# Peptides against a protein of PDB entry 1BH9: the designs that were tried, part 9

Target 1, 89 residues: chain A of PDB entry 1BH9
Amino acid sequence: FSEEQLNRYEMYRRSAFPKAAIKRLIQSITGTSVSQNVVIAMSGISKVFVGEVVEEALDVCEKWGEMPPLQPKHMREAVRRLKSKGQIP

## One batch from the design tools (peptide; aimed at target 1 N7 Y12 L70)

Design b1_p24_1_s3 (made by RFdiffusion4, then SolubleMPNN; from b1_p24_1, 11 letters changed)
Fold by OpenDDE base, seed 5:
Structure b1_p24_1_s3 (fold): chain B 89 residues (1-89), chain A 24 residues (1-24)
Amino acid sequence: as target 1 above (89 residues)
Amino acid sequence: SLAEEIERNLRRAEALAALAESLA
């Protein structure tokens, strides 16, 4: 792997959603409090989901003949494509 | 929709949390 790839991987590996933010988001949807373990699990699931969207966005960027960094238009198109593929409801 | 996905993932998270607690 190139140094650039390693750096991106390291950043991804160390990245995490703030627990408090995840907790607040869940509670805004459910209207009730959730346990710490639920927050931890949801944080992990969310990270994986974001990773999948980003991966699709990178594919969009490449197919459009453009180069990183990703732009909002890539993210929007990624979501659209994932919806059309039935991977996002 | 994204809202439905969040709700499904929440159910998954709750199931995982319950499993983790049972194994702790």
Scores: peptide ipSAE 0.047, ipTM 0.575, DockQ to the pose 0.024
OpenDDE base, seeds 1, 2, 3, 4: peptide ipSAE 0.036, 0.021, 0.022, 0.036; ipTM 0.544, 0.487, 0.480, 0.534

Design b1_p24_1_s4 (made by RFdiffusion4, then SolubleMPNN; from b1_p24_1, 12 letters changed)
Fold by OpenDDE base, seed 1:
Structure b1_p24_1_s4 (fold): chain B 89 residues (1-89), chain A 24 residues (1-24)
Amino acid sequence: as target 1 above (89 residues)
Amino acid sequence: SLAAEIERNLRRAEALAALAKSLE
């Protein structure tokens, strides 16, 4: 990795969804409170999911002969393709 | 559906949390 690539990776690794927001979202779905460890686990799963969608969107952008940054149209197409592949319900 | 996937992931998170707790 170049220094720039490493810096971008570190920024990604450090990024996370706010615990309070995740907790509130889960509780709105379940109707009950959840433990801190459940929030942490769900935060990690959510981050991985977003990463997979973004990776597909980058592939779409490349195949369309376009350059970053990603646009809403790339994200929509990524979701469509992932659904077609059975990777998203 | 997305809703079903969210629920499945929630159950997975709960299972992982329970396992982590047992290892503490």
Scores: peptide ipSAE 0.039, ipTM 0.536, DockQ to the pose 0.023
OpenDDE base, seeds 2, 3, 4, 5: peptide ipSAE 0.030, 0.035, 0.031, 0.034; ipTM 0.508, 0.517, 0.503, 0.503

Design b1_p24_2 (made by RFdiffusion4)
Pose (drawn by RFdiffusion4):
Structure b1_p24_2 (pose): chain A 89 residues (1-89), chain P 24 residues (1-24)
Amino acid sequence: as target 1 above (89 residues)
Amino acid sequence: EEILAALEPLMEAMMEEYSEELAK
């Protein structure tokens, strides 16, 4: 396999949101503070959401006869499709 | 919906990182 497959996997494996921002974003909406578990769970769910959007946008870029990197028009279009399939909020 | 909107800048930044990996 290529250096790139390996490096693409490593990034996938360890990419994660900083807990500090996830927490301040959530607690700045509940007013109350929140737990370690809530922040981790929210990060996990957000990483899956990111995954679905980039996976879906990659498909649009592929079908529009274009190549990566993903452009803004791809992200928004992907969002519209995911909402139609009702798979994202 | 409010939490999701608040997470949006972080999610876009992570999407950009994946887009850079896809461009390789």
Fold by OpenDDE base, seed 1:
Structure b1_p24_2 (fold): chain B 89 residues (1-89), chain A 24 residues (1-24)
Amino acid sequence: as target 1 above (89 residues)
Amino acid sequence: EEILAALEPLMEAMMEEYSEELAK
């Protein structure tokens, strides 16, 4: 890792969606109460998803010959690329 | 892989709780 990469990794590792918010969101979709384990699992999946999008966006930024910080255009392109790769629906 | 490594604490917590539930 470069110093910048390490810093991004540390920020990512410490980040997390609020548990209560995730629980309420899931329940609003399913219409039923969910267990703590389900919330943890969904939190993890969500974190992976966000992380993959960010990594792809950084790749897009680099391929376009640009430098961080990421912009909405990088995120939009990242999502399109991940969909084409079959990594996200 | 950075993402998988960052998820380790969360995955461990999940596995611990599932193990406890299965033991009931």
Scores: peptide ipSAE 0.029, ipTM 0.507, DockQ to the pose 0.028
OpenDDE base, seeds 2, 3, 4, 5: peptide ipSAE 0.025, 0.027, 0.029, 0.027; ipTM 0.491, 0.522, 0.534, 0.528; seed 5 fails the geometry check

Design b1_p24_2_s1 (made by RFdiffusion4, then SolubleMPNN; from b1_p24_2, 7 letters changed)
Fold by OpenDDE base, seed 4:
Structure b1_p24_2_s1 (fold): chain B 89 residues (1-89), chain A 24 residues (1-24)
Amino acid sequence: as target 1 above (89 residues)
Amino acid sequence: SEILEALRPLMEEMMQEYSEQEAK
């Protein structure tokens, strides 16, 4: 890993989504109560998803010849590319 | 990607930690 990649790894390691927020979000979508195991699983999956989007956005930023920090335009383009690749809906 | 694949074990560990915390 490059120094940049290692730094991102550390940032991911130290980050976490509030469980209560994830629970509320899921329940707002399903309309029913959600088990703690589902919340735990979704928290992990969501973390990986955010990582995928951020990494793609960083790639976009680099390809456009721009420097961090990431901007909304990078995130929008990242999502578009990931959809095109079939990695996200 | 390489870094994301390397994070898979970390994700599993964190999910396990969440489970343990809730069990307390």
Scores: peptide ipSAE 0.042, ipTM 0.546, DockQ to the pose 0.036
OpenDDE base, seeds 1, 2, 3, 5: peptide ipSAE 0.038, 0.039, 0.042, 0.040; ipTM 0.559, 0.516, 0.547, 0.511

Design b1_p24_2_s2 (made by RFdiffusion4, then SolubleMPNN; from b1_p24_2, 11 letters changed)
Fold by OpenDDE base, seed 4:
Structure b1_p24_2_s2 (fold): chain B 89 residues (1-89), chain A 24 residues (1-24)
Amino acid sequence: as target 1 above (89 residues)
Amino acid sequence: SAILEALLPLMLELMEKYSEQEAL
Protein backbone atom coordinates (compact mmCIF):
# COMPACT_ATOMS: atom_id res chain seq x y z
CA PHE B 1 0.00 0.00 0.00
CA SER B 2 1.05 3.56 -0.63
CA GLU B 3 1.44 5.97 2.25
CA GLU B 4 -1.71 7.72 1.08
CA GLN B 5 -3.65 4.47 1.18
CA LEU B 6 -2.39 3.65 4.65
CA ASN B 7 -3.21 7.12 5.89
CA ARG B 8 -6.73 6.82 4.53
CA TYR B 9 -7.15 3.43 6.17
CA GLU B 10 -6.00 4.84 9.50
CA MET B 11 -8.51 7.67 9.20
CA TYR B 12 -11.34 5.19 8.82
CA ARG B 13 -10.00 3.00 11.60
CA ARG B 14 -9.92 5.96 13.98
CA SER B 15 -13.33 7.22 12.94
CA ALA B 16 -16.73 6.17 14.25
CA PHE B 17 -20.25 6.48 12.98
CA PRO B 18 -22.36 9.08 14.76
CA LYS B 19 -24.86 7.51 17.14
CA ALA B 20 -27.69 9.35 15.45
CA ALA B 21 -26.76 7.89 12.08
CA ILE B 22 -26.56 4.35 13.46
CA LYS B 23 -29.87 4.79 15.25
CA ARG B 24 -31.58 6.01 12.10
CA LEU B 25 -30.08 3.16 10.11
CA ILE B 26 -31.25 0.45 12.49
CA GLN B 27 -34.69 1.97 12.84
CA SER B 28 -35.01 2.09 9.06
CA ILE B 29 -34.35 -1.64 8.94
CA THR B 30 -36.36 -2.80 11.94
CA GLY B 31 -39.19 -0.31 11.68
CA THR B 32 -39.08 0.19 15.44
CA SER B 33 -37.17 2.32 17.92
CA VAL B 34 -33.94 0.97 19.38
CA SER B 35 -32.33 1.44 22.77
CA GLN B 36 -29.16 3.38 23.38
CA ASN B 37 -27.35 0.17 24.28
CA VAL B 38 -28.24 -1.36 20.93
CA VAL B 39 -26.88 1.72 19.19
CA ILE B 40 -23.65 1.51 21.18
CA ALA B 41 -23.23 -2.17 20.42
CA MET B 42 -23.95 -1.67 16.74
CA SER B 43 -21.54 1.26 16.62
CA GLY B 44 -18.75 -0.99 17.86
CA ILE B 45 -19.60 -3.72 15.39
CA SER B 46 -19.78 -1.15 12.61
CA LYS B 47 -16.32 0.18 13.41
CA VAL B 48 -14.83 -3.29 13.09
CA PHE B 49 -16.80 -3.88 9.92
CA VAL B 50 -15.65 -0.63 8.33
CA GLY B 51 -12.04 -1.44 9.14
CA GLU B 52 -12.27 -4.82 7.44
CA VAL B 53 -14.06 -3.41 4.40
CA VAL B 54 -11.59 -0.57 3.98
CA GLU B 55 -8.65 -2.95 4.24
CA GLU B 56 -10.18 -5.24 1.63
CA ALA B 57 -11.04 -2.25 -0.57
CA LEU B 58 -7.44 -1.06 -0.46
CA ASP B 59 -6.36 -4.51 -1.56
CA VAL B 60 -8.92 -4.44 -4.37
CA CYS B 61 -7.72 -1.03 -5.49
CA GLU B 62 -4.12 -2.21 -5.61
CA LYS B 63 -4.96 -5.47 -7.37
CA TRP B 64 -6.86 -3.52 -10.01
CA GLY B 65 -3.78 -1.39 -10.55
CA GLU B 66 -5.55 1.77 -9.46
CA MET B 67 -4.46 4.64 -7.25
CA PRO B 68 -6.21 6.34 -4.31
CA PRO B 69 -8.64 7.64 -3.39
CA LEU B 70 -10.91 4.66 -2.85
CA GLN B 71 -14.00 4.70 -5.01
CA PRO B 72 -17.44 3.20 -4.49
CA LYS B 73 -16.56 0.36 -6.85
CA HIS B 74 -13.69 -0.68 -4.58
CA MET B 75 -15.98 -0.73 -1.55
CA ARG B 76 -18.66 -2.71 -3.36
CA GLU B 77 -16.13 -5.25 -4.58
CA ALA B 78 -14.61 -5.48 -1.10
CA VAL B 79 -17.99 -6.33 0.40
CA ARG B 80 -18.59 -8.99 -2.24
CA ARG B 81 -15.21 -10.56 -1.57
CA LEU B 82 -15.65 -10.52 2.19
CA LYS B 83 -19.04 -12.18 1.81
CA SER B 84 -17.51 -14.90 -0.33
CA LYS B 85 -14.83 -15.43 2.31
CA GLY B 86 -17.48 -15.68 5.01
CA GLN B 87 -16.17 -12.64 6.84
CA ILE B 88 -19.45 -10.82 6.39
CA PRO B 89 -22.62 -12.70 7.38
CA SER A 1 -26.58 -9.39 7.29
CA ALA A 2 -29.15 -6.80 6.31
CA ILE A 3 -27.81 -4.39 8.93
CA LEU A 4 -24.21 -4.70 7.79
CA GLU A 5 -25.21 -4.39 4.15
CA ALA A 6 -27.17 -1.25 4.96
CA LEU A 7 -24.00 0.35 6.33
CA LEU A 8 -22.46 0.46 2.87
CA PRO A 9 -24.25 3.64 1.73
CA LEU A 10 -23.26 5.31 4.97
CA MET A 11 -19.64 4.29 4.48
CA LEU A 12 -19.73 5.74 0.98
CA GLU A 13 -21.08 8.97 2.38
CA LEU A 14 -18.23 9.11 4.88
CA MET A 15 -15.74 8.45 2.11
CA GLU A 16 -17.06 11.45 0.23
CA LYS A 17 -16.68 13.60 3.33
CA TYR A 18 -13.08 12.50 3.79
CA SER A 19 -12.36 13.10 0.13
CA GLU A 20 -13.81 16.57 0.33
CA GLN A 21 -11.75 17.34 3.41
CA GLU A 22 -8.57 16.18 1.69
CA ALA A 23 -9.37 18.37 -1.28
CA LEU A 24 -9.43 21.49 0.90
Scores: peptide ipSAE 0.064, ipTM 0.560, DockQ to the pose 0.326
OpenDDE base, seeds 1, 2, 3, 5: peptide ipSAE 0.060, 0.059, 0.060, 0.067; ipTM 0.562, 0.557, 0.564, 0.570; seed 5 fails the geometry check

Design b1_p24_2_s3 (made by RFdiffusion4, then SolubleMPNN; from b1_p24_2, 9 letters changed)
Fold by OpenDDE base, seed 1:
Structure b1_p24_2_s3 (fold): chain B 89 residues (1-89), chain A 24 residues (1-24)
Amino acid sequence: as target 1 above (89 residues)
Amino acid sequence: SEILEALLPLMEEEMKKYSEQEAK
């Protein structure tokens, strides 16, 4: 990766979804309220997931011969590739 | 998985915010 790609990756890796957003998302899926500890755990899992997707997305961007910034199409393709590799469910 | 797929829209929102911030 280039220095620019590394810096961008690090910025995303340091990011995390807000607890409120995670709580609402889980509750929309489960149909019931969730505990604070579940939100914390899911927030951590989500952060790791985003980091892995961003790393793959940077690779996708490079392989497609495109330049930053990353676009939603790179993220979606990254997820598809990671699923194909068995890296994520 | 269902939960991972549900996170995609949130990731896209965060990417948009990041791009807007970078453009400032």
Scores: peptide ipSAE 0.054, ipTM 0.546, DockQ to the pose 0.326
OpenDDE base, seeds 2, 3, 4, 5: peptide ipSAE 0.033, 0.029, 0.029, 0.029; ipTM 0.499, 0.486, 0.493, 0.490

Design b1_p24_2_s4 (made by RFdiffusion4, then SolubleMPNN; from b1_p24_2, 9 letters changed)
Fold by OpenDDE base, seed 4:
Structure b1_p24_2_s4 (fold): chain B 89 residues (1-89), chain A 24 residues (1-24)
Amino acid sequence: as target 1 above (89 residues)
Amino acid sequence: SAILEALEPLMLEMMEEYSKMEAL
């Protein structure tokens, strides 16, 4: 890992959805209460997903010949590309 | 999509932290 990659990982590691927010979100979708374990699982899955999007966005930024920081347009394009690659349903 | 909408807050947070790191 480069120092930059390590720094990004450290930021990623510290970032997370608040459990309460995830719980409320899931419950709004399912219409039923969810267990703490479900919240933990969904939090982890969501974090991994966002991490993948960010990495793709960094690649997009570079391929477009642009410099950091990431912008919303990079994130939008990243999502589009990940969908086309089948990484996002 | 519902997934993107739900994850937007976290994505924005990570972008913000990344921007701060790049500014150093």
Scores: peptide ipSAE 0.069, ipTM 0.598, DockQ to the pose 0.423
OpenDDE base, seeds 1, 2, 3, 5: peptide ipSAE 0.062, 0.062, 0.068, 0.064; ipTM 0.603, 0.589, 0.602, 0.609

## One batch from the design tools (peptide; aimed at target 1 F17 L25 I45 V50)

Design b1_p25_1 (made by RFdiffusion4)
Pose (drawn by RFdiffusion4):
Structure b1_p25_1 (pose): chain A 89 residues (1-89), chain P 25 residues (1-25)
Amino acid sequence: as target 1 above (89 residues)
Amino acid sequence: TTTEMLTAVFDFALEFLEENSDHFF
């Protein structure tokens, strides 16, 4: 396999949001503070969401006869499809 | 409360993708 497949996987494996921002974002909406578990769980769910959007946008870029990197028009279009399939909020 | 937390992290993640779309392949 290529250095890129390996490096693409490593990024996938370890990419994660900083807990500090996830927590401040959440607690700045509940007013109350929140737990370690809530932050981790919210990070896990958000990574899946990011995964669905990028995976869906990559499909749009592919079908529009274009190549990566993903452009803004791809993200927004992907969002509209995901909402239609009702798979993202 | 859980729905509000989820909405917030999804909105944040979507905005992150909008700002950094060219970093994704």
Fold by OpenDDE base, seed 5:
Structure b1_p25_1 (fold): chain B 89 residues (1-89), chain A 25 residues (1-25)
Amino acid sequence: as target 1 above (89 residues)
Amino acid sequence: TTTEMLTAVFDFALEFLEENSDHFF
């Protein structure tokens, strides 16, 4: 990990999904209004999910002998692997 | 359903991640 990578990781840790966007997304599926607590819960779950994908993607990147930043191909492969392992739906 | 909701949220999250991956790692 370079200093730059560590800095980017810290930014990721502090980042959060836009609540308004998540709220609208959920409401488009349920057809009803959702509470702030539901949005917070879904945001948290999403963050954990993304964290797992990123962790797997970094592993993919390394195993392929490549260096960050992560690319879409790493993310796609990560998701495929996590599904194969039964770690994500 | 909860499954549909979570799937949609995950798809959103993945799209967001792919668009911003270079800012996280």
Scores: peptide ipSAE 0.276, ipTM 0.775, DockQ to the pose 0.662
OpenDDE base, seeds 1, 2, 3, 4: peptide ipSAE 0.246, 0.248, 0.242, 0.254; ipTM 0.755, 0.756, 0.756, 0.762

Design b1_p25_1_s1 (made by RFdiffusion4, then SolubleMPNN; from b1_p25_1, 13 letters changed)
Fold by OpenDDE base, seed 4:
Structure b1_p25_1_s1 (fold): chain B 89 residues (1-89), chain A 25 residues (1-25)
Amino acid sequence: as target 1 above (89 residues)
Amino acid sequence: MLDKMLQAVFDFSLEYLLKNAEKFY
């Protein structure tokens, strides 16, 4: 993979999900308002998840002899592998 | 509750990632 392509993935991985969306998601589960700290924590975890999935998907893509952009099949395989390793829920 | 939250966050994150995959292009 080119450094430019990897850089785009890394930049995206470093970005944060919309805080409001995370808050709404968590509140839909708890049935009540959640603290800012919970939102921050979950936002951080979401970034970790994305990083792991993207990293694994890139590895899958490369091992399959393919080049970016990542496709759904790469993501699906990545998730399968990460779950088997117990690295994601 | 935490497990449910983590699962939901993961699902959301994955969906968000897929929907915004064009950012990688």
Scores: peptide ipSAE 0.462, ipTM 0.831, DockQ to the pose 0.552
OpenDDE base, seeds 1, 2, 3, 5: peptide ipSAE 0.450, 0.448, 0.450, 0.454; ipTM 0.831, 0.826, 0.826, 0.834

Design b1_p25_1_s2 (made by RFdiffusion4, then SolubleMPNN; from b1_p25_1, 14 letters changed)
Fold by OpenDDE base, seed 4:
Structure b1_p25_1_s2 (fold): chain B 89 residues (1-89), chain A 25 residues (1-25)
Amino acid sequence: as target 1 above (89 residues)
Amino acid sequence: TMEKMLKAVFEFSLEELLKNAEEYE
């Protein structure tokens, strides 16, 4: 894959969702206030999930004989595969 | 609760990821 696509992958891996958004998300599930440490932990997990999906999607793209950039169909297939492997919720 | 949290985080992350992918098309 191109250097640009590798950079894109790294950007996805290194990117973080807004703390406030993660906090609101978690609080919507727990129904109570969430500590900063929990938000940090969940933010880290989100990065892991994104990385795993992107990595799998790149593999899907390559195996389908297609070239980047990744398309939604690659992501969707990646999720299906990762779920079957029990690697994601 | 942890399982629910992880699932929620994943769904949220996936949604954002898909949005980003669509932006590059």
Scores: peptide ipSAE 0.539, ipTM 0.872, DockQ to the pose 0.526
OpenDDE base, seeds 1, 2, 3, 5: peptide ipSAE 0.526, 0.536, 0.537, 0.529; ipTM 0.870, 0.872, 0.872, 0.870

Design b1_p25_1_s3 (made by RFdiffusion4, then SolubleMPNN; from b1_p25_1, 13 letters changed)
Fold by OpenDDE base, seed 2:
Structure b1_p25_1_s3 (fold): chain B 89 residues (1-89), chain A 25 residues (1-25)
Amino acid sequence: as target 1 above (89 residues)
Amino acid sequence: DMEKMLQAVFDFAYQYLLEHADEFE
């Protein structure tokens, strides 16, 4: 497994994106109840986003000549770069 | 609408990452 895969698994294991939270988030946008399938799909997408950002953040950390652990500044820069590449919303 | 949902999901994930950045290597 790559470190990214392990990180995604850890997020899953720790229930970082509980169904209840995702459901509430979606419902706040739609204004109506959402199906369980939609919640599952959005949960999956969130995990993909996390993986992509972490991957980019690790690259940022390395390119800045810094050592782990990752810090918020690495995440912030990662998102800026990914948005520029059109890889994340 | 889907775009808004994706944005919201991302924002949620992003906020989590900012708060738990040091848990990833």
Scores: peptide ipSAE 0.478, ipTM 0.889, DockQ to the pose 0.665
OpenDDE base, seeds 1, 3, 4, 5: peptide ipSAE 0.464, 0.450, 0.469, 0.474; ipTM 0.883, 0.880, 0.886, 0.889; seed 4 fails the geometry check

Design b1_p25_1_s4 (made by RFdiffusion4, then SolubleMPNN; from b1_p25_1, 15 letters changed)
Fold by OpenDDE base, seed 5:
Structure b1_p25_1_s4 (fold): chain B 89 residues (1-89), chain A 25 residues (1-25)
Amino acid sequence: as target 1 above (89 residues)
Amino acid sequence: MEDAMKEAVFNFALEYLLKNAEEYE
């Protein structure tokens, strides 16, 4: 991939998720308040998922003979492929 | 609950990515 492709990939990897949103998401599932450490941990897990999806999406994009930036269609296809491989929930 | 949590977190992350993905017609 080109430098621009790698830069975009790193941008996704480094982007921060809104802590408040993650906190509310977790609390909606657990029914109880969660600590800052839990939010941080879940944020980290989110980043792992993002990394896997983005990496797969870049592969999809390339295999389709297209160039970044990634589009929703690449992300959706990446998810389908990763689920088929049992790599994501 | 663990599986539900993982799924929810994943979906949250995916929605985030989709919102930030550039679209070309």
Scores: peptide ipSAE 0.309, ipTM 0.768, DockQ to the pose 0.461
OpenDDE base, seeds 1, 2, 3, 4: peptide ipSAE 0.305, 0.275, 0.300, 0.284; ipTM 0.764, 0.748, 0.765, 0.749; seed 4 fails the geometry check

Design b1_p25_2 (made by RFdiffusion4)
Pose (drawn by RFdiffusion4):
Structure b1_p25_2 (pose): chain A 89 residues (1-89), chain P 25 residues (1-25)
Amino acid sequence: as target 1 above (89 residues)
Amino acid sequence: LSPEAEEELMELTEEFIEEKAREMA
């Protein structure tokens, strides 16, 4: 395999949101503070959401006869399709 | 991702987290 497949996997494996921002974002909505578990669970669910959007946008870029990197028009279009499939809020 | 697409993705992620937080509250 290529250095890129390996490096693409490593990034996938360890990419994660910083807990500090996830927590401040959540607690700045509940007013109350929140737990270590809530932050980690929210991070995991958010990573899956990001995964679905990029995966879906990559499909649009592919079908529009274009090549990566993903452009803004791909992200928004992907969002519209995901909402139609009703798979993302 | 282009820089502009990455910024837009982060905004969508923030909105997603806010919606989930409200649902849980």
Fold by OpenDDE base, seed 5:
Structure b1_p25_2 (fold): chain B 89 residues (1-89), chain A 25 residues (1-25)
Amino acid sequence: as target 1 above (89 residues)
Amino acid sequence: LSPEAEEELMELTEEFIEEKAREMA
């Protein structure tokens, strides 16, 4: 399977963050209530984030000459690289 | 993903959300 196919499979397998949890998290930071639309938007953005991180992590794992499954270090490195490339904020 | 990688990913996602939320404030 390609990295994209694997990523898609993993995304299907993974459960999205509960909206209630996202709402609570945002409100804990902003100190104010947030709308359902904001929660929905954040849920979608988070899903994109996860997809990009996993794809990058697969690339990292391959570039490091390592075998699946992905490990925490691949995830951390993926985020670092994506930030460096400006692909994620 | 390994179970540990999945857990790490969840934590990184939470941190991402927190960062975005701070930008909103």
Scores: peptide ipSAE 0.644, ipTM 0.930, DockQ to the pose 0.840
OpenDDE base, seeds 1, 2, 3, 4: peptide ipSAE 0.631, 0.644, 0.637, 0.637; ipTM 0.927, 0.929, 0.928, 0.929

Design b1_p25_2_s1 (made by RFdiffusion4, then SolubleMPNN; from b1_p25_2, 12 letters changed)
Fold by OpenDDE base, seed 5:
Structure b1_p25_2_s1 (fold): chain B 89 residues (1-89), chain A 25 residues (1-25)
Amino acid sequence: as target 1 above (89 residues)
Amino acid sequence: LTPEAKKLLEELAEEFIRQKTLELL
C-alpha cells in the first residue's frame, strides 16, 4: 500500500505504547519495579514487533486481494506467518 | 485499521511484552 498509509501506521505505532502502561504491565508480571531504561527498551522492541505485524498484515491484505483498512483477520494471519517464518517469537 | 484491528494489535503487543518479559527478566 501507499507510503502515506504506512507512515500513518508508523505514527500510530509510535504513540501506541505509553511508558506508564508498559511499566505497569511488566511489573504485573515480575512482581517488582522496573527501571525506566527497561521500559524504554521494551517500548522500542514492542514497536518493532507491531511494525512487523502491520507490514505483514498489509501484505496479507494485498495478497488476499482486499483493500484497507486492516481487519483482525489480517493481523491474526500476519502473526501466524511471521511465527512460521521465525521472524517473531 | 478498523477499531477491532487496533484493539487486537494492542492485545498482541501486550502478549508480546508478556512473553518478552518472562524471557528476559
Scores: peptide ipSAE 0.583, ipTM 0.918, DockQ to the pose 0.901
OpenDDE base, seeds 1, 2, 3, 4: peptide ipSAE 0.572, 0.575, 0.575, 0.575; ipTM 0.916, 0.916, 0.916, 0.916

Design b1_p25_2_s2 (made by RFdiffusion4, then SolubleMPNN; from b1_p25_2, 10 letters changed)
Fold by OpenDDE base, seed 5:
Structure b1_p25_2_s2 (fold): chain B 89 residues (1-89), chain A 25 residues (1-25)
Amino acid sequence: as target 1 above (89 residues)
Amino acid sequence: LTPEAEALLQELAEEYIRQLARELA
C-alpha cells in the first residue's frame, strides 16, 4: 500500500462512529427518533467526508512543500478549501 | 496522521454530521 492508501484505510477505520453516538447526535438536533437506516447512511456520509478531507489535506501538504504525516493545519486548510469549492457545506 | 490530526478529524466529522442534520431538519 502507498502511504495514501494506508492512511485512507486507517482513517475510514477510525471514522467508524458508533451507531448509538450518531443516533444520539441526530436526535439531539431533530428532537425526534431516527431510524437505523438514517444512522447507517450518516455513517457512510461521514466516511466520505473524512476521505475527502484527507485527500484535500494531502494535496495541501504537498502544495505547501511539506511531508507527511498530516497535521491539524492541513486538515483545517483542507476543510476551508473544500467549503470554498462548494464540495462540503 | 499525527495524533492531533486524527483527533481533529474526528471532531470535524462530528461537526459535519451536526451541520447536515441541521440542514435536513
Scores: peptide ipSAE 0.542, ipTM 0.909, DockQ to the pose 0.821
OpenDDE base, seeds 1, 2, 3, 4: peptide ipSAE 0.525, 0.538, 0.521, 0.521; ipTM 0.906, 0.907, 0.905, 0.906

Design b1_p25_2_s3 (made by RFdiffusion4, then SolubleMPNN; from b1_p25_2, 9 letters changed)
Fold by OpenDDE base, seed 5:
Structure b1_p25_2_s3 (fold): chain B 89 residues (1-89), chain A 25 residues (1-25)
Amino acid sequence: as target 1 above (89 residues)
Amino acid sequence: LTPEALEELEKLTREFIEELARQLK
């Protein structure tokens, strides 16, 4: 990554998962109130997910013989591969 | 990451959370 791209990614990873937003999202699916612990867990899991996707996407980019920066197609392929490996649901 | 890649990542993350949330129900 360039310094700018890395900074963008790091800022996103730190700020993309506010508890209130995650809580609302989960509750929109479950239809019931969600505990703070579940929200905290989901936030942490999501941050791990992001890291794994980006790592896999970098591998995808390299295996496809392409050069950075990462593109949406790398992210989508990364998720597909992680699912096939059983690393994510 | 490009802005477009980051936007896609955000979308994929939302879908990930939604899938896990469905499993909670």
Scores: peptide ipSAE 0.687, ipTM 0.934, DockQ to the pose 0.798
OpenDDE base, seeds 1, 2, 3, 4: peptide ipSAE 0.683, 0.682, 0.684, 0.679; ipTM 0.933, 0.933, 0.933, 0.933

Design b1_p25_2_s4 (made by RFdiffusion4, then SolubleMPNN; from b1_p25_2, 9 letters changed)
Fold by OpenDDE base, seed 5:
Structure b1_p25_2_s4 (fold): chain B 89 residues (1-89), chain A 25 residues (1-25)
Amino acid sequence: as target 1 above (89 residues)
Amino acid sequence: LTPEAQELLEKLAEEFIRQLAREMA
């Protein structure tokens, strides 16, 4: 839990995507302007996503009998598993 | 996280946003 808590704190700090960047990204896809509320919502959802990936990655790391810190391979596997479980799109 | 893991995580987040945005369109 200590590892997870630490990682969660770090991820929440590091995953603070700038609103302007998120807005531009969404608009580049939809072709239309998006409201500030949509950007805020997407920012929050993204933070949750990151948290879930890290949590799953920690589980993967443990199940593989490996030690922290997390590596890209853990993240990739985490995403696969989360998609498989239908927890992320 | 390793630096590489951090970078990948950021990329994954961006891809996630793109995917959701496409679903919104």
Scores: peptide ipSAE 0.538, ipTM 0.909, DockQ to the pose 0.836
OpenDDE base, seeds 1, 2, 3, 4: peptide ipSAE 0.356, 0.531, 0.525, 0.531; ipTM 0.852, 0.906, 0.906, 0.907

## One batch from the design tools (peptide; aimed at target 1 L70)

Design b1_p26_1 (made by RFdiffusion4)
Pose (drawn by RFdiffusion4):
Structure b1_p26_1 (pose): chain A 89 residues (1-89), chain P 26 residues (1-26)
Amino acid sequence: as target 1 above (89 residues)
Amino acid sequence: SKMEEALSELFETALEMLEAAAEAAA
């Protein structure tokens, strides 16, 4: 396999949101503080959401006869499709 | 209900980060 497949996997494996921002974002909405578990669970769920959007946008870029990197028009279009399939909020 | 609002906001922020990253790549 290529250095890139390996490096793409490593990034996938360890990419994660910083807990500090996830927490401040959530607690700045509940007013109350929140737990370590809530932050981790929210991070996991948000990584899946990011995953569905980029996976879906990659498909739009592919079907529009274009190549990566993903452009803004791809993200927004992907979002519209995911909402239609009702798979993202 | 507050937790559901917080999760929705997290998703909106994540999407905004993706759009900003795509703009930077363009």
Fold by OpenDDE base, seed 5:
Parts: sequence; structure tokens; C-alpha cells
Structure b1_p26_1 (fold): chain B 89 residues (1-89), chain A 26 residues (1-26)
Amino acid sequence: as target 1 above (89 residues)
Amino acid sequence: SKMEEALSELFETALEMLEAAAEAAA
């Protein structure tokens, strides 16, 4: 990764998804209300998961010879690769 | 899975966060 890409990722890594947004998203999928503890757990899991995807996406972007910023296509390809590697379901 | 679905919906937010980070790092 370029230093610029690494710096962007580090800044992203230091941020977090809004709890309210996570709660709404989960509830929209499950159709029921969820507890605060579930939201906290899911927030942490989501951060780790997205972080791994972003890292892979950065690698994809570089390997494709493209420049930042990351695009949806990079994220989608990252997910495919991570699934192929057995790193995510 | 439902978890995968939920996490996939976070991509838009993640991209926005990354974009903001990129701007801050410039």
C-alpha cells in the first residue's frame, strides 16, 4: 500500500459507526427491536469486518493499478476474495 | 446470512468515512 492509502485507512480505523445507525440497520433486517448490548457487540464486529474488507479493497485497488478513492467495485471484489480465502462467510 | 447482509449495508457508510479520511489526510 502507498503511504497515502495507509494513512487514510488508519484514519478510518480510528473512527466508528454510529450506534443509532447500527441499531436501525439491524432492526430493519430482523424486524424487531434489539438491546443495547446487541448493538454494541454488532458495532464492534462490524468495525472489524469492514476494516478487513477495506484492507483487502485497498489491495485490490492497488493490484488493479487504480488510484484512490476506493469504489464500490473494490469493496465487492474484496468481499469475493475474502470469501475465497475463507476469511469471511 | 443476515449478519452478512447487515454488514454489507455498512459499505456506503464505510466509503463515506474513508472519503472523509482521505480528505483529512490530503
Scores: peptide ipSAE 0.064, ipTM 0.545, DockQ to the pose 0.249
OpenDDE base, seeds 1, 2, 3, 4: peptide ipSAE 0.049, 0.059, 0.027, 0.035; ipTM 0.530, 0.544, 0.506, 0.519

Design b1_p26_1_s1 (made by RFdiffusion4, then SolubleMPNN; from b1_p26_1, 8 letters changed)
Fold by OpenDDE base, seed 4:
Structure b1_p26_1_s1 (fold): chain B 89 residues (1-89), chain A 26 residues (1-26)
Amino acid sequence: as target 1 above (89 residues)
Amino acid sequence: SKMEEALKRLFEVALEQLLAQAEALE
């Protein structure tokens, strides 16, 4: 990847989701309270997910002969590929 | 499971954010 691609990847990888928001979301779905450790785990998994999607999207972008910044079409294709590979639900 | 469903929903939210960021950078 080019320096620009790596920079984009790092920007997204460094992103974090609000702990409180994650907790609320999980609880709204499960209907029960969730421990701090579960929230931390889910937060970490979400971060990894973002990284994997961005990485795959960059690969898609490159394979399509295009240059950053990533576009929604790259992200959607990345998700499709990751799902087909069983890497994400 | 419920947790699996929660995870999927979290991914959906994360994806929406990524898409929004990508759109903003277009």
Scores: peptide ipSAE 0.287, ipTM 0.787, DockQ to the pose 0.832
OpenDDE base, seeds 1, 2, 3, 5: peptide ipSAE 0.260, 0.188, 0.267, 0.264; ipTM 0.767, 0.701, 0.773, 0.773

